# Ledger of designs, part 214: peptides against a protein of PDB entry 7RZF

Target 1, 358 residues: chain A of PDB entry 7RZF
Amino acid sequence: PFQEEHLKQLYKIVPIKDIRNLYVTFPIPDLQKYYKSNPGHYLGHLIGHEGPGSLLSELKSKGWVNTLVGGQKEGARGFMFFIINVDLTEEGLLHVEDIILHMFQYIQKLRAEGPQEWVFQECKDLNAVAFRFKDKERPRGYTSKIAGILHYYPLEEVLTAEYLLEEFRPDLIEMVLDKLRPENVRVAIVSKSFEGKTDRTEEWYGTQYKQEAIPDEVIKKWQNADLNGKFKLPTKNEFIPTNFEILPLEKEATPYPALIKDTAMSKLWFKQDDKFFLPKACLNFEFFSPFAYVDPLHCNMAYLYLELLKDSLNEYAYAAELAGLSYDLQNTIYGMYLSVKGYNDKQPILLKKIIEKM
Target 2, 358 residues: chain A of PDB entry 7RZF as posed
Amino acid sequence: PFQEEHLKQLYKIVPIKDIRNLYVTFPIPDLQKYYKSNPGHYLGHLIGHEGPGSLLSELKSKGWVNTLVGGQKEGARGFMFFIINVDLTEEGLLHVEDIILHMFQYIQKLRAEGPQEWVFQELKDLNAVAFRFKDKERPRGYTSKIAGILHYYPLEEVLTAEYLLEEFRPDLIEMVLDKLRPENVRVAIVSKSFEGKTDRTEEWYGTQYKQEAIPDEVIKKWQNADLNGKFKLPTKNEFIPTNFEILPLEKEATPYPALIKDTAMSKLWFKQDDKFFLPKANLNFEFFSPFAYVDPLHSNMAYLYLELLKDSLNEYAYAAELAGLSYDLQNTIYGMYLSVKGYNDKQPILLKKIIEKM

## One batch from the design tools (peptide; made by RFdiffusion4, then SolubleMPNN)

Design b2_p21_8_s1 (from b2_p21_8 with N3W Y5H E7T)
Fold by OpenDDE base, seed 1:
Structure b2_p21_8_s1 (fold): chain B 358 residues (1-358), chain A 21 residues (1-21)
Amino acid sequence: as target 1 above (358 residues)
Amino acid sequence: SPWPHFTPLGDPFYLDLALSL
């Protein structure tokens, strides 16, 4: 068990690679027995969220962080860790205290809002989707995972246990959230900037590091983290599929795309899936404009337009990705290409959002 | 993103070090 002496520690670690990472780690109880409610997953979903009002959105807006991950990791027997890991910019490396303050502000927002059953339901639905299609999408990764899970779950539940959310347990969410406090923090900063400033060497890999206590004043700043009005809970994910019906193969189904619409302004090609039998579709649109590549000015304007369009769609990108949807936007020599891929059920919603921003 | 249950993020070594130290 981490004693008080192991808490409130800062580790400055010298990497071999040119990387800048921050790990904010909290010792938490073993949550294995609570797999049916998985409170650590609930918190990881919110803390790791990338939508508007998320922790990552704020840290990106400041230019301090590129990526963020939050969630539980297995630790020693009878203990887990909750970790918030970020990829730091060069500027972010100078603002680690403020980054961690924002983490605690977001955590404080989660305390103030309390556990949300609708968020749990979204996690449940997302996991159910992932489970239902796991074997169909990525067979090679499954065997290695099952072997690990067999150590933790009854054989009957092994297939489902990773994905099975059955019980909304707000009490357990609050219990884990209560462990996410400055007094329970371990911080590791990984950067080459610590080269020649370390005093210890790790025994196994020879990694150079420095350990220091986090100053009480810094801990107190984090303990007094206010409610930052920029932080908001995510909106409901409108892209989560609910209909998984696979339409029967049509008798007239062709092995190649068939031209099903031919007009002066549009051609439409269609091919039904005859191989995978998944409730997925791929929509590809090529837009033609005689002005797109007529001269360098128009080319640059078309490029700028597409970059602005992509930026305006960022609010949906993460929610779509979580729901197993993706889109791609590219400039072509003739105009623009749009692709929408993934589960077919909510593709019309995503397509509508894209068109509304065009 | 949420922490993937079974994939160490970044260099697993540095994460394990951060946890073990």
Scores: peptide ipSAE 0.025, ipTM 0.700, DockQ to the pose 0.472; fails the geometry check
Fold by OpenDDE base, seed 5:
Structure b2_p21_8_s1 (fold): chain B 358 residues (1-358), chain A 21 residues (1-21)
Amino acid sequence: as target 1 above (358 residues)
Amino acid sequence: SPWPHFTPLGDPFYLDLALSL
């Protein structure tokens, strides 16, 4: 574990590639024994959330960050790290102190709201879905992975330990949150802008870096992080599948799509899955408008409409993705195309959300 | 996104470096 002298440090690192990254790291206790509750996964789910009122949503709105990842990583024996990693814009590189302030404001929001059992239940359900439909790994890779996991988990749990959440432990969530403090922070900034400004070289790869103590005034600024009213807990993910029933193959099932509805305004084609036997569907909608490509004005209006529609659906995109749903919207020469794919159970909900925004 | 489901856009090497320094 890091001693007090190794905390509150800033590392400025020169990359080989033209990348801009920020790593905000916190030493935490070894949580391996708590894998059934996985408090680090709970916190990573919230801190790494991409929906409205999330940390990423706010940092993107400021133009400072492109992507965000949050979660636990193994350290040396007897400790782990909690890490918040962001991809920085050029502007974000100038606002690192304020980015980290927003991280602490979000963490403070999580403390103020306290542990939420419903969020744990969503994590549990998402992991159960991921486990149930895990792709078959190649035998060699699978055997090697199991052998590694046997070092940490009982033999009977090795197959499920990475996915199975069983126990809601608010005490452990709070314990980890208590380690996510400015006094425990280690910051690394990766940018070519530090070229010629470093004084140390890493021994293994020759990576140039500078180490600095974070000023006490900056630590104090982060310690006094207030509740930012822009941060909110996510809403419940309505797209998480709960029904995985596979309907029996119909006797009249065709190997190709059959026309099941033909009207003046619509044609419907259907093909039952006869190969994969998964609780998944692909819904494809082609909309035909005689006005879509009449002239350049109508073409531009159709484009603008679709961009506005996509923007209005951004609030659902991340929640749908987490639940194994996706949608696609495209302009076509005849109008527009909509596709909805993934688990069939909640597709009607996503489709309704799309229609309500059209 | 939550770690480790999404790989940081940064090279994992720099994360390991940031943790080892």
Scores: peptide ipSAE 0.066, ipTM 0.771, DockQ to the pose 0.522
Fold by OpenDDE base, seed 3:
Structure b2_p21_8_s1 (fold): chain B 358 residues (1-358), chain A 21 residues (1-21)
Amino acid sequence: as target 1 above (358 residues)
Amino acid sequence: SPWPHFTPLGDPFYLDLALSL
């Protein structure tokens, strides 16, 4: 556990690689005993969210951040860290204080809204999907992992403890949120821009760094983080699959796609899965337009149309991805190609959203 | 994204350094 002297510190670190990263870290209690509720995962899901009104969406809109990861990490014995990590743009490197202010504004929004049982239920459902369809890990990695987690979990739960959420614990969510305060922050900035500006060397890898106290005025600025009206909780993820039924193989199932619909305006081919037996489908659409590639102007218009369509679908992209759905949109010499892949249950919802934006 | 359970996104080395310092 860090003492007060270890808090409110800024580390400027010189990387070997040309990377620009910000790590905002908070010491938190050991949450291993609370694996059934996993309050750090709940907070990581929200802080790490990429949808409209998310922390990343706002920081990306400012051109300061490319990617964001939020969540708990194991520390030394008896404590953990909550970490918000961002990939910084060159501009974002100049705005680190304001980036962190936005992090505290988002955290303040989470405090103001309070713990949401529906968000916990989504995390539970997503983890249940991930567990149900978990690929076979390599035996050595799996056994070593099991051996490690046997120190924390009952033997009967060791296979499921990482995935199964059972208990909604708003008290524990609030307890972790109470640790996500400016007075408890440790900041690390990783950038080559600190080369020749460091005064310390790390003993293990020889990494050059500088340690500075964060000014009290900056801490106060973060403590006074107001509610930012741009931050919103995510909407419910409509793409989370609930039906995992595998339909029986049809007696007339062909080893190749069969034409099941033929009209003047459309042809539809279908092939049932005869190999994997997963509740997944691949929907592929080719759209033909006689105007798509008539001339360079029409070609450029078709390109711009798809870029605008992709942009208009960004609000669904992350929620779909979390739910194990993906889509792809490409220009073709004949028009456009659309692909929708993943769990079949909610594919009609995603496809409808795409069509409504077309 | 939320922090991956098994493989932290980012450079694990610099994350471990940022946590150990």
Scores: peptide ipSAE 0.025, ipTM 0.717, DockQ to the pose 0.450; fails the geometry check
Fold by OpenDDE base, seed 2:
Structure b2_p21_8_s1 (fold): chain B 358 residues (1-358), chain A 21 residues (1-21)
Amino acid sequence: as target 1 above (358 residues)
Amino acid sequence: SPWPHFTPLGDPFYLDLALSL
């Protein structure tokens, strides 16, 4: 376990690759015994969220961060780390203190709202989906993963322990949040901009770094992180599938799409899945407009419209992705193409959201 | 995104360094 002397440290690391990364790490207790409640996963889901009012959304809006990952990682025996990792822009590299301030503002928001049972339920439902389809989607990675898990879980629980959330433990969520404090932080900045500014070399790989104590003034700024009104808990993910029924193959199922509707305004083709037997569908729509490509002005208007439509749908993109749904929007020479793919159960909800923004 | 339980994000070396230093 890290002693007090190992806390409130800043590491400036020179990468081999041209990367800019920030690692904000917190030593936490070993949470493995709490796998049924998995408080670190709950916090990782929220801190790592990409929707409106998320930490990433704010940091992206400032042009400081491209990607964000948050969650627990195994440490040495008897402790873990909670890590917030971001990919930094060139501008973000200049604003690391402010980025970390925003992290603590988001953590403060989580403390103020308290543990949410509905968020735990969403994590449970998402994990149940992932578990149900694990063997069907990624057989090759399964054996190596099981071998790793066998060191941590009883044999009888190894198959489920990673995915099975059973117990809502607000006390454990609060306990982990209490470890996510500035006085318990270790910061690593990875950037080539530190080349020639380092004074230490790591023993094993020869990585050049500089270690500095984080100034008490900076720690106090982070400790005094107020509630930022831009940070909000995510809305409920309405796209999480609950029905996984596979309809029986029709006796007259065609090997190609059959025309099932033909009207003056629409044609509809349908093909049942005869191969994969998954509760998934692909919806493809082609919209025709005589105005889409009539002249350069209309072409540019159609392009602008689609870009605005895509932007207006960004609020759903991450929630849909988490739920195993995706959409695609493209300009065509005749108008617009829309595709909706993934679990069939909530596709109508996503499609409705798209249509409401059109 | 949430931290994937089993996928080292980024170069495992830098992550291990960030954790071990």
Scores: peptide ipSAE 0.025, ipTM 0.703, DockQ to the pose 0.430; fails the geometry check

Design b2_p21_8_s2 (from b2_p21_8 with N3L Y5K E7T P8Y)
Fold by OpenDDE base, seed 2:
Structure b2_p21_8_s2 (fold): chain B 358 residues (1-358), chain A 21 residues (1-21)
Amino acid sequence: as target 1 above (358 residues)
Amino acid sequence: SPLPKFTYLGDPFYLDLALSL
């Protein structure tokens, strides 16, 4: 385990690749025994969330961060790490202290709201979907993975232990949150901007770095992180499928799309899946407007309309993706194209959300 | 996103360095 002398440290690391990354890491107890509740996954789901009021949403709005990943990682024997990793913009590299302040503000929001059973249930449901549709790994890879898992889990649970959440443990969530404090932080900044400013070399790979203590004033600033009113818990993911029924193949199923509706305003083609037998569908819509491509002004207006529509739908994009749904919107010479793909159960909900924003 | 259990987060080396330092 890290001693106190290893905490509150800043590492400035020179990358081989032209990358800008921030790693905010917290030593945490070994949570492996708590796999049935997986408090680290609960926190990773929230801290790593990309929806409205998320940490990433705020950091992106400031132009400081492109991507964010949060969660538990295995450490050495007897401890783990909770990690928040972000891809930094050039501007974000100048605002690392403020980025970390926002991380602690979000963590403070999680403390203030307390553990949410509905969020745990959402994680459980998402994991159940992921387990149910887990791709067949190659036997050799699968056996090697199982052999590794057998070191941590009972034989009877090895197949499910990675995915099956069984126990809501708010006490363990709070315990992990109590480790996500400025006094327990280790910060690594990876940037070529540190070239020629390092004084140490890592023994194994020759990576150049500088180690510095984080100033007490900065630690205090992070300790005094207030509630930022921009941070909110995510809304319930309404796109998580619950019905996985595969309808029987109709006797008259056509090998090509059949016209099932023909009106003055709409044509509808349908083809049942005869190959994959998955509870998935693809909905494709082409909208026709005589004004879409009549002149450059209308073309630009149609383009702007779709960009605004995409922006207005961005609040659903991440939730849909987590639930195995996707959509696409494109301008065409005749108007607009919309596609909705993924699990069929909640596609009508996503489609309704799209139409309500149109 | 949440950290995948098998995190290829960027270059694994930098993450291992960030954790080992």
Scores: peptide ipSAE 0.045, ipTM 0.732, DockQ to the pose 0.440; fails the geometry check
Fold by OpenDDE base, seed 4:
Structure b2_p21_8_s2 (fold): chain B 358 residues (1-358), chain A 21 residues (1-21)
Amino acid sequence: as target 1 above (358 residues)
Amino acid sequence: SPLPKFTYLGDPFYLDLALSL
């Protein structure tokens, strides 16, 4: 376990590649025994959320961060790390203290709201979906993953332990959240901007770095992180599938899309899945307009329209992705293309949200 | 993104380094 002398440290690391990463890390207790409640996953889900009112949304709005990941990582025996990792912009590299302040403001928001059973239930449902379809979607990674998991879980639970959430434990969520404090922080910044400004060399690979104590004034600033009114818990994910029924293959199922509707305004092709047998669908819409690309002005308007439409749909993109839904919107020389893909159960909800923004 | 396990977006080497220092 890290001693107090290893906490409140800043590491400036010189990468080989031109990358800008921030790692905000917290030593936490070993949570392996709590896999049925997985409080670290609950916190990782919220801290790593990408929807409106999320940490990432705010940091993106400031132009400081491109991507964010949050969650637990195994450490040595008897402890873990909770990690918030962000990809920094050039501007974000200048605002690391303020980025970390926003992290603590979001953590403070989580303390103020307290553990939410509905969020746990969403995590449970998402994991159940992932578990149910893991072998159908990603066959190649299965064997190597099992060998690693056998070190941590009973043989009978190895297949399920990573996915099975059974117990809502708000006490454990609060316990982990209590470790996410400035006094328990270790910060690493990875940037080429530290080249020639380091005084230490890592033993194994010769990586150049500098270690500095985080000033007490900065720690105190983070300790006094207020409730930022921009931070909100996510809304319920409407896109999580609950119905996985697969309709039987029709007797006259065609190997190619069949024209099932032909009208003056619309043509509809349908092909039943005869290969994958998944509760998934792909909805493709081509919209034809004689005016879409008639001249440069109309082309620019059509482009701008889709950019605005995409921007207006960003609020749903992440929730849809988590639920195994995706959409795509493209300009075509004839108009617009829309696709909605993934689990069929909630596709009508996503499609409705898209149409409401059109 | 909430990954079932922490997946770094960066190079795992620098994360492991940051945790080992």
Scores: peptide ipSAE 0.326, ipTM 0.838, DockQ to the pose 0.593; fails the geometry check
Fold by OpenDDE base, seed 5:
Structure b2_p21_8_s2 (fold): chain B 358 residues (1-358), chain A 21 residues (1-21)
Amino acid sequence: as target 1 above (358 residues)
Amino acid sequence: SPLPKFTYLGDPFYLDLALSL
């Protein structure tokens, strides 16, 4: 475990590649024994959320961050790390202190709201889906993975331990959240802008870096992080599948899509899956408009329309993705293409959301 | 799904470095 002298440190690291990354890391206790409740996963789900009112949404709105990842990582013996990693814009590189302030504001929001059992239940349900439909790894890879997992989990639980959430433990969530404090922070900034400004070299790869203490005034600023009214807990993910029923193969199932509806305004083709037997569907819609590409103005308007539509749907994109749903919107020479793919159970909900924004 | 284990969007090396320093 890091001693107090190793906390509140800033590392400025020179990358080989032209990348800009921020790592905000917190030493935490070893949580492996708590795998049934997985409090670090609960916090990673919220801190790493991409929906409205999320940390990422706010940092993106400021133009400071492109991507955000949050969660736990194994450390040395007897401790782990909680990490918040962001991809920085050029502007974000100038606002690292304020980015970290926003992280602590979001963490403070999580403290104020307290642990939410419904969020845990969503994590449980998502993990159950991921486990149920995990592709069978190749036997050699699977056996090697199982052998590694056996070191940490009972034999009976080895197959499920990575995915199975069983116990809501608000006490453990609060315990981890209590470690996510400015006094326990280690910050690393990775940027070529530190070239020629470093004083240390890492022994293994020769990576140049500078270490400095974070000023007490900055630590105090982060300690006094208020509630930012822009931060909100996510809404319930309405896209999580609950029905995994596979309909029996119809006797008249065709090897190719069959035309099942033919009208003046629409044609519908259908093919039942005869190969994969997954509770998944692909909905593909091609819209034809004689006006879409009649002239350059109409082409530009059709493009702008789709960009605006995509932007308006961004609020659902992450929740849908988490639930194993995706959509695609494209301009075509004849109009527009829409695709909805993934678990079939909640596809009608996503499709309705898309139509409501059109 | 909860974000899988750190799909380290950066080079995993710099995370490991940040944790080892």
Scores: peptide ipSAE 0.300, ipTM 0.832, DockQ to the pose 0.613; fails the geometry check
Fold by OpenDDE base, seed 3:
Parts: C-alpha cells; structure tokens; sequence
Structure b2_p21_8_s2 (fold): chain B 358 residues (1-358), chain A 21 residues (1-21)
C-alpha cells in the first residue's frame, strides 16, 4: 500500500509518441472479494459516462479533453487503483489543475447523490447482455484467463464472475468514494512538452520523468471542490435490450431482400437472418431529395444539416452504444443515408429519437 | 467510457509507469 509520502505526487513524463495524457490515480483497497457487487465498476460507469452532465461532456465543452476513461485496475497484492484517464488537448495541458478540480466536483456530486440502485441494475443488465453475447474467445487466451481468475473466484463462478453482478452494496460504493480524495491522489501527466525539463529516468525503459509534490494550496483547492451544477447523474438508459427472442425462419424466407412495401413515396425490402440467429437487426434508409446535390450551396446545406442532426443526437449516442445499438448518418449524392444497427428490441426507440430530431 | 475489462487506459505503458512510480 502507498504510504502518505507516495500520495499527493505529480509525475511529468516524456512520451516517445506525441501523446498528451493525464492519469489521476487513487490507491484503493483490494476489491476482488467484492466482485458480486463490483463497486469500482459502478463508479467507473458513472465517472466514465459520456452523456449529458457527465465529467467528459463538461471537460470536452471546455476544449480541454478529447476522451475520458474511468475505472478500477489491479495493482500489486492487497490494493487496486481507481484511475481517471483523459486524452488532453493542447489547451487542456495548460488546465490540468482545473481538469482535476472538475473530477473532484463530479466525485462530490456522486457523494451528494449517494449510491443509486437503478444505476447498479443498469450495470447488471449491461453485463448480462455482454455475457450472453460474448464472442468465443481463442482457446489459449481463454485458458490463460481462466487460470488467472481461478485465484480469485470459486470454480463454479469463474465463467460468470466477471460479468454477473448480484449484490447492490451502497456501503462499498461509499467506501471507494471515500478513497477518491485529493489527499490520496497520484497524478501523472504524459506530454512531450516536458522534454528537457525532467530530472529522473525510469530504470526499465529509460523514460524521462520529473516527480514533484503537489502544492498544499492545490490540494486544498481540490478538497474544497463544490458541487458544480453542470454535473448530473445520467438518465436511465432506455436502449438496454430485455427481449432476446429469435423469431423462427419464415417458410417463404428469401436468400435476398424481398420487397414487402411499395408506395409512391417509399419502398421497403426485408431479409430475415438465416445465418447468425441473433436478436439483432440492421435498418438501412436511403432518403432521396432532388435538392440534395443540385448545386454546391445545397450540398453544403445538406452537409451542415447532417452535422447539426448528429450533434443533436449526441445525447443518445453513448447510451445506445452501451446498449449495443449504433446509428450512422451520411450524405449521399441523392440525399441522406441512415443506418441503425444492433439489438432489435430497442431499435424502434432509437429510430424514433432520430426521426424526432430530423 | 468506463474502463472496459482488459482494455488499456490510454497507452498501457505510460499507465503502468504512472502506477509504478
């Protein structure tokens, strides 16, 4: 376990590649024994969320961060890390202290709201979907993975322990949140901007770095992180599939798309899946407009329209992705292409959301 | 996103370095 002397440290690391990363890390207890509740996954789901009112949404709106990942990672024996990692913009590299302040404001929001059983249930349901439809792993990778996890799980649970959440443990969520404090922080910034400003070399790979203590004034600033009204818990994910029924193959099923609807304004083709037998569908729409490609002005307007439409759908994109749904919107020479793919159960909901924004 | 199981946060090397320092 890290002693107090190892906490409140800042590492400035020179990368080989042109990357800008921030790692905000917290030593946490070993949570492996709590795999049935997985409080670190609950927190990673919220801290790593990309929807409206998320940490990423706010940091991205400021132009400081491109991507964010949050969650637990195994450490050495008897401890883990909780990590918040962001890809920094050039501007974000100048605002690292404020980025970390926003992280603590979001964590403070999670403390103020307390553990939410519905969020746990969504994590449970998402993991159940992922388990049910997991790809067949390569035998060697699978056997090595199973051998590794046998150290942590009962033999009967080894296949499921990684995916199945069983117990809502608000006490453990709060316990982990209590470790996500400025006094327990270790910060690493990875940037070429530190070249020639380092005083240490890592022994294994020769990576140049500088270690410095985080000033007490900065720690106090983070300790006094107030509630930021821009941060909100995510809304319920309406796209999580619950029906996985596979309809029987129709007797008249064609090996190619059949025209099932023909009107003056629309044609509809359908092909039933005869190969994969998954509760998934692909909806593809081609919209035709005589104005879409008539001149450069109309082409640019059609482009801008789709960019605005995509932007207006960002609130659903992440929730849909988590639930195994995706959409695509493209300009065509004839108008617009829309695709909706993934689990069929909630596709009508996503499609309705898209059409309501059009 | 949440840390996916067995996915690396950023560059795996620099993460492991950041955790080991």
Amino acid sequence: as target 1 above (358 residues)
Amino acid sequence: SPLPKFTYLGDPFYLDLALSL
Scores: peptide ipSAE 0.286, ipTM 0.838, DockQ to the pose 0.483; fails the geometry check

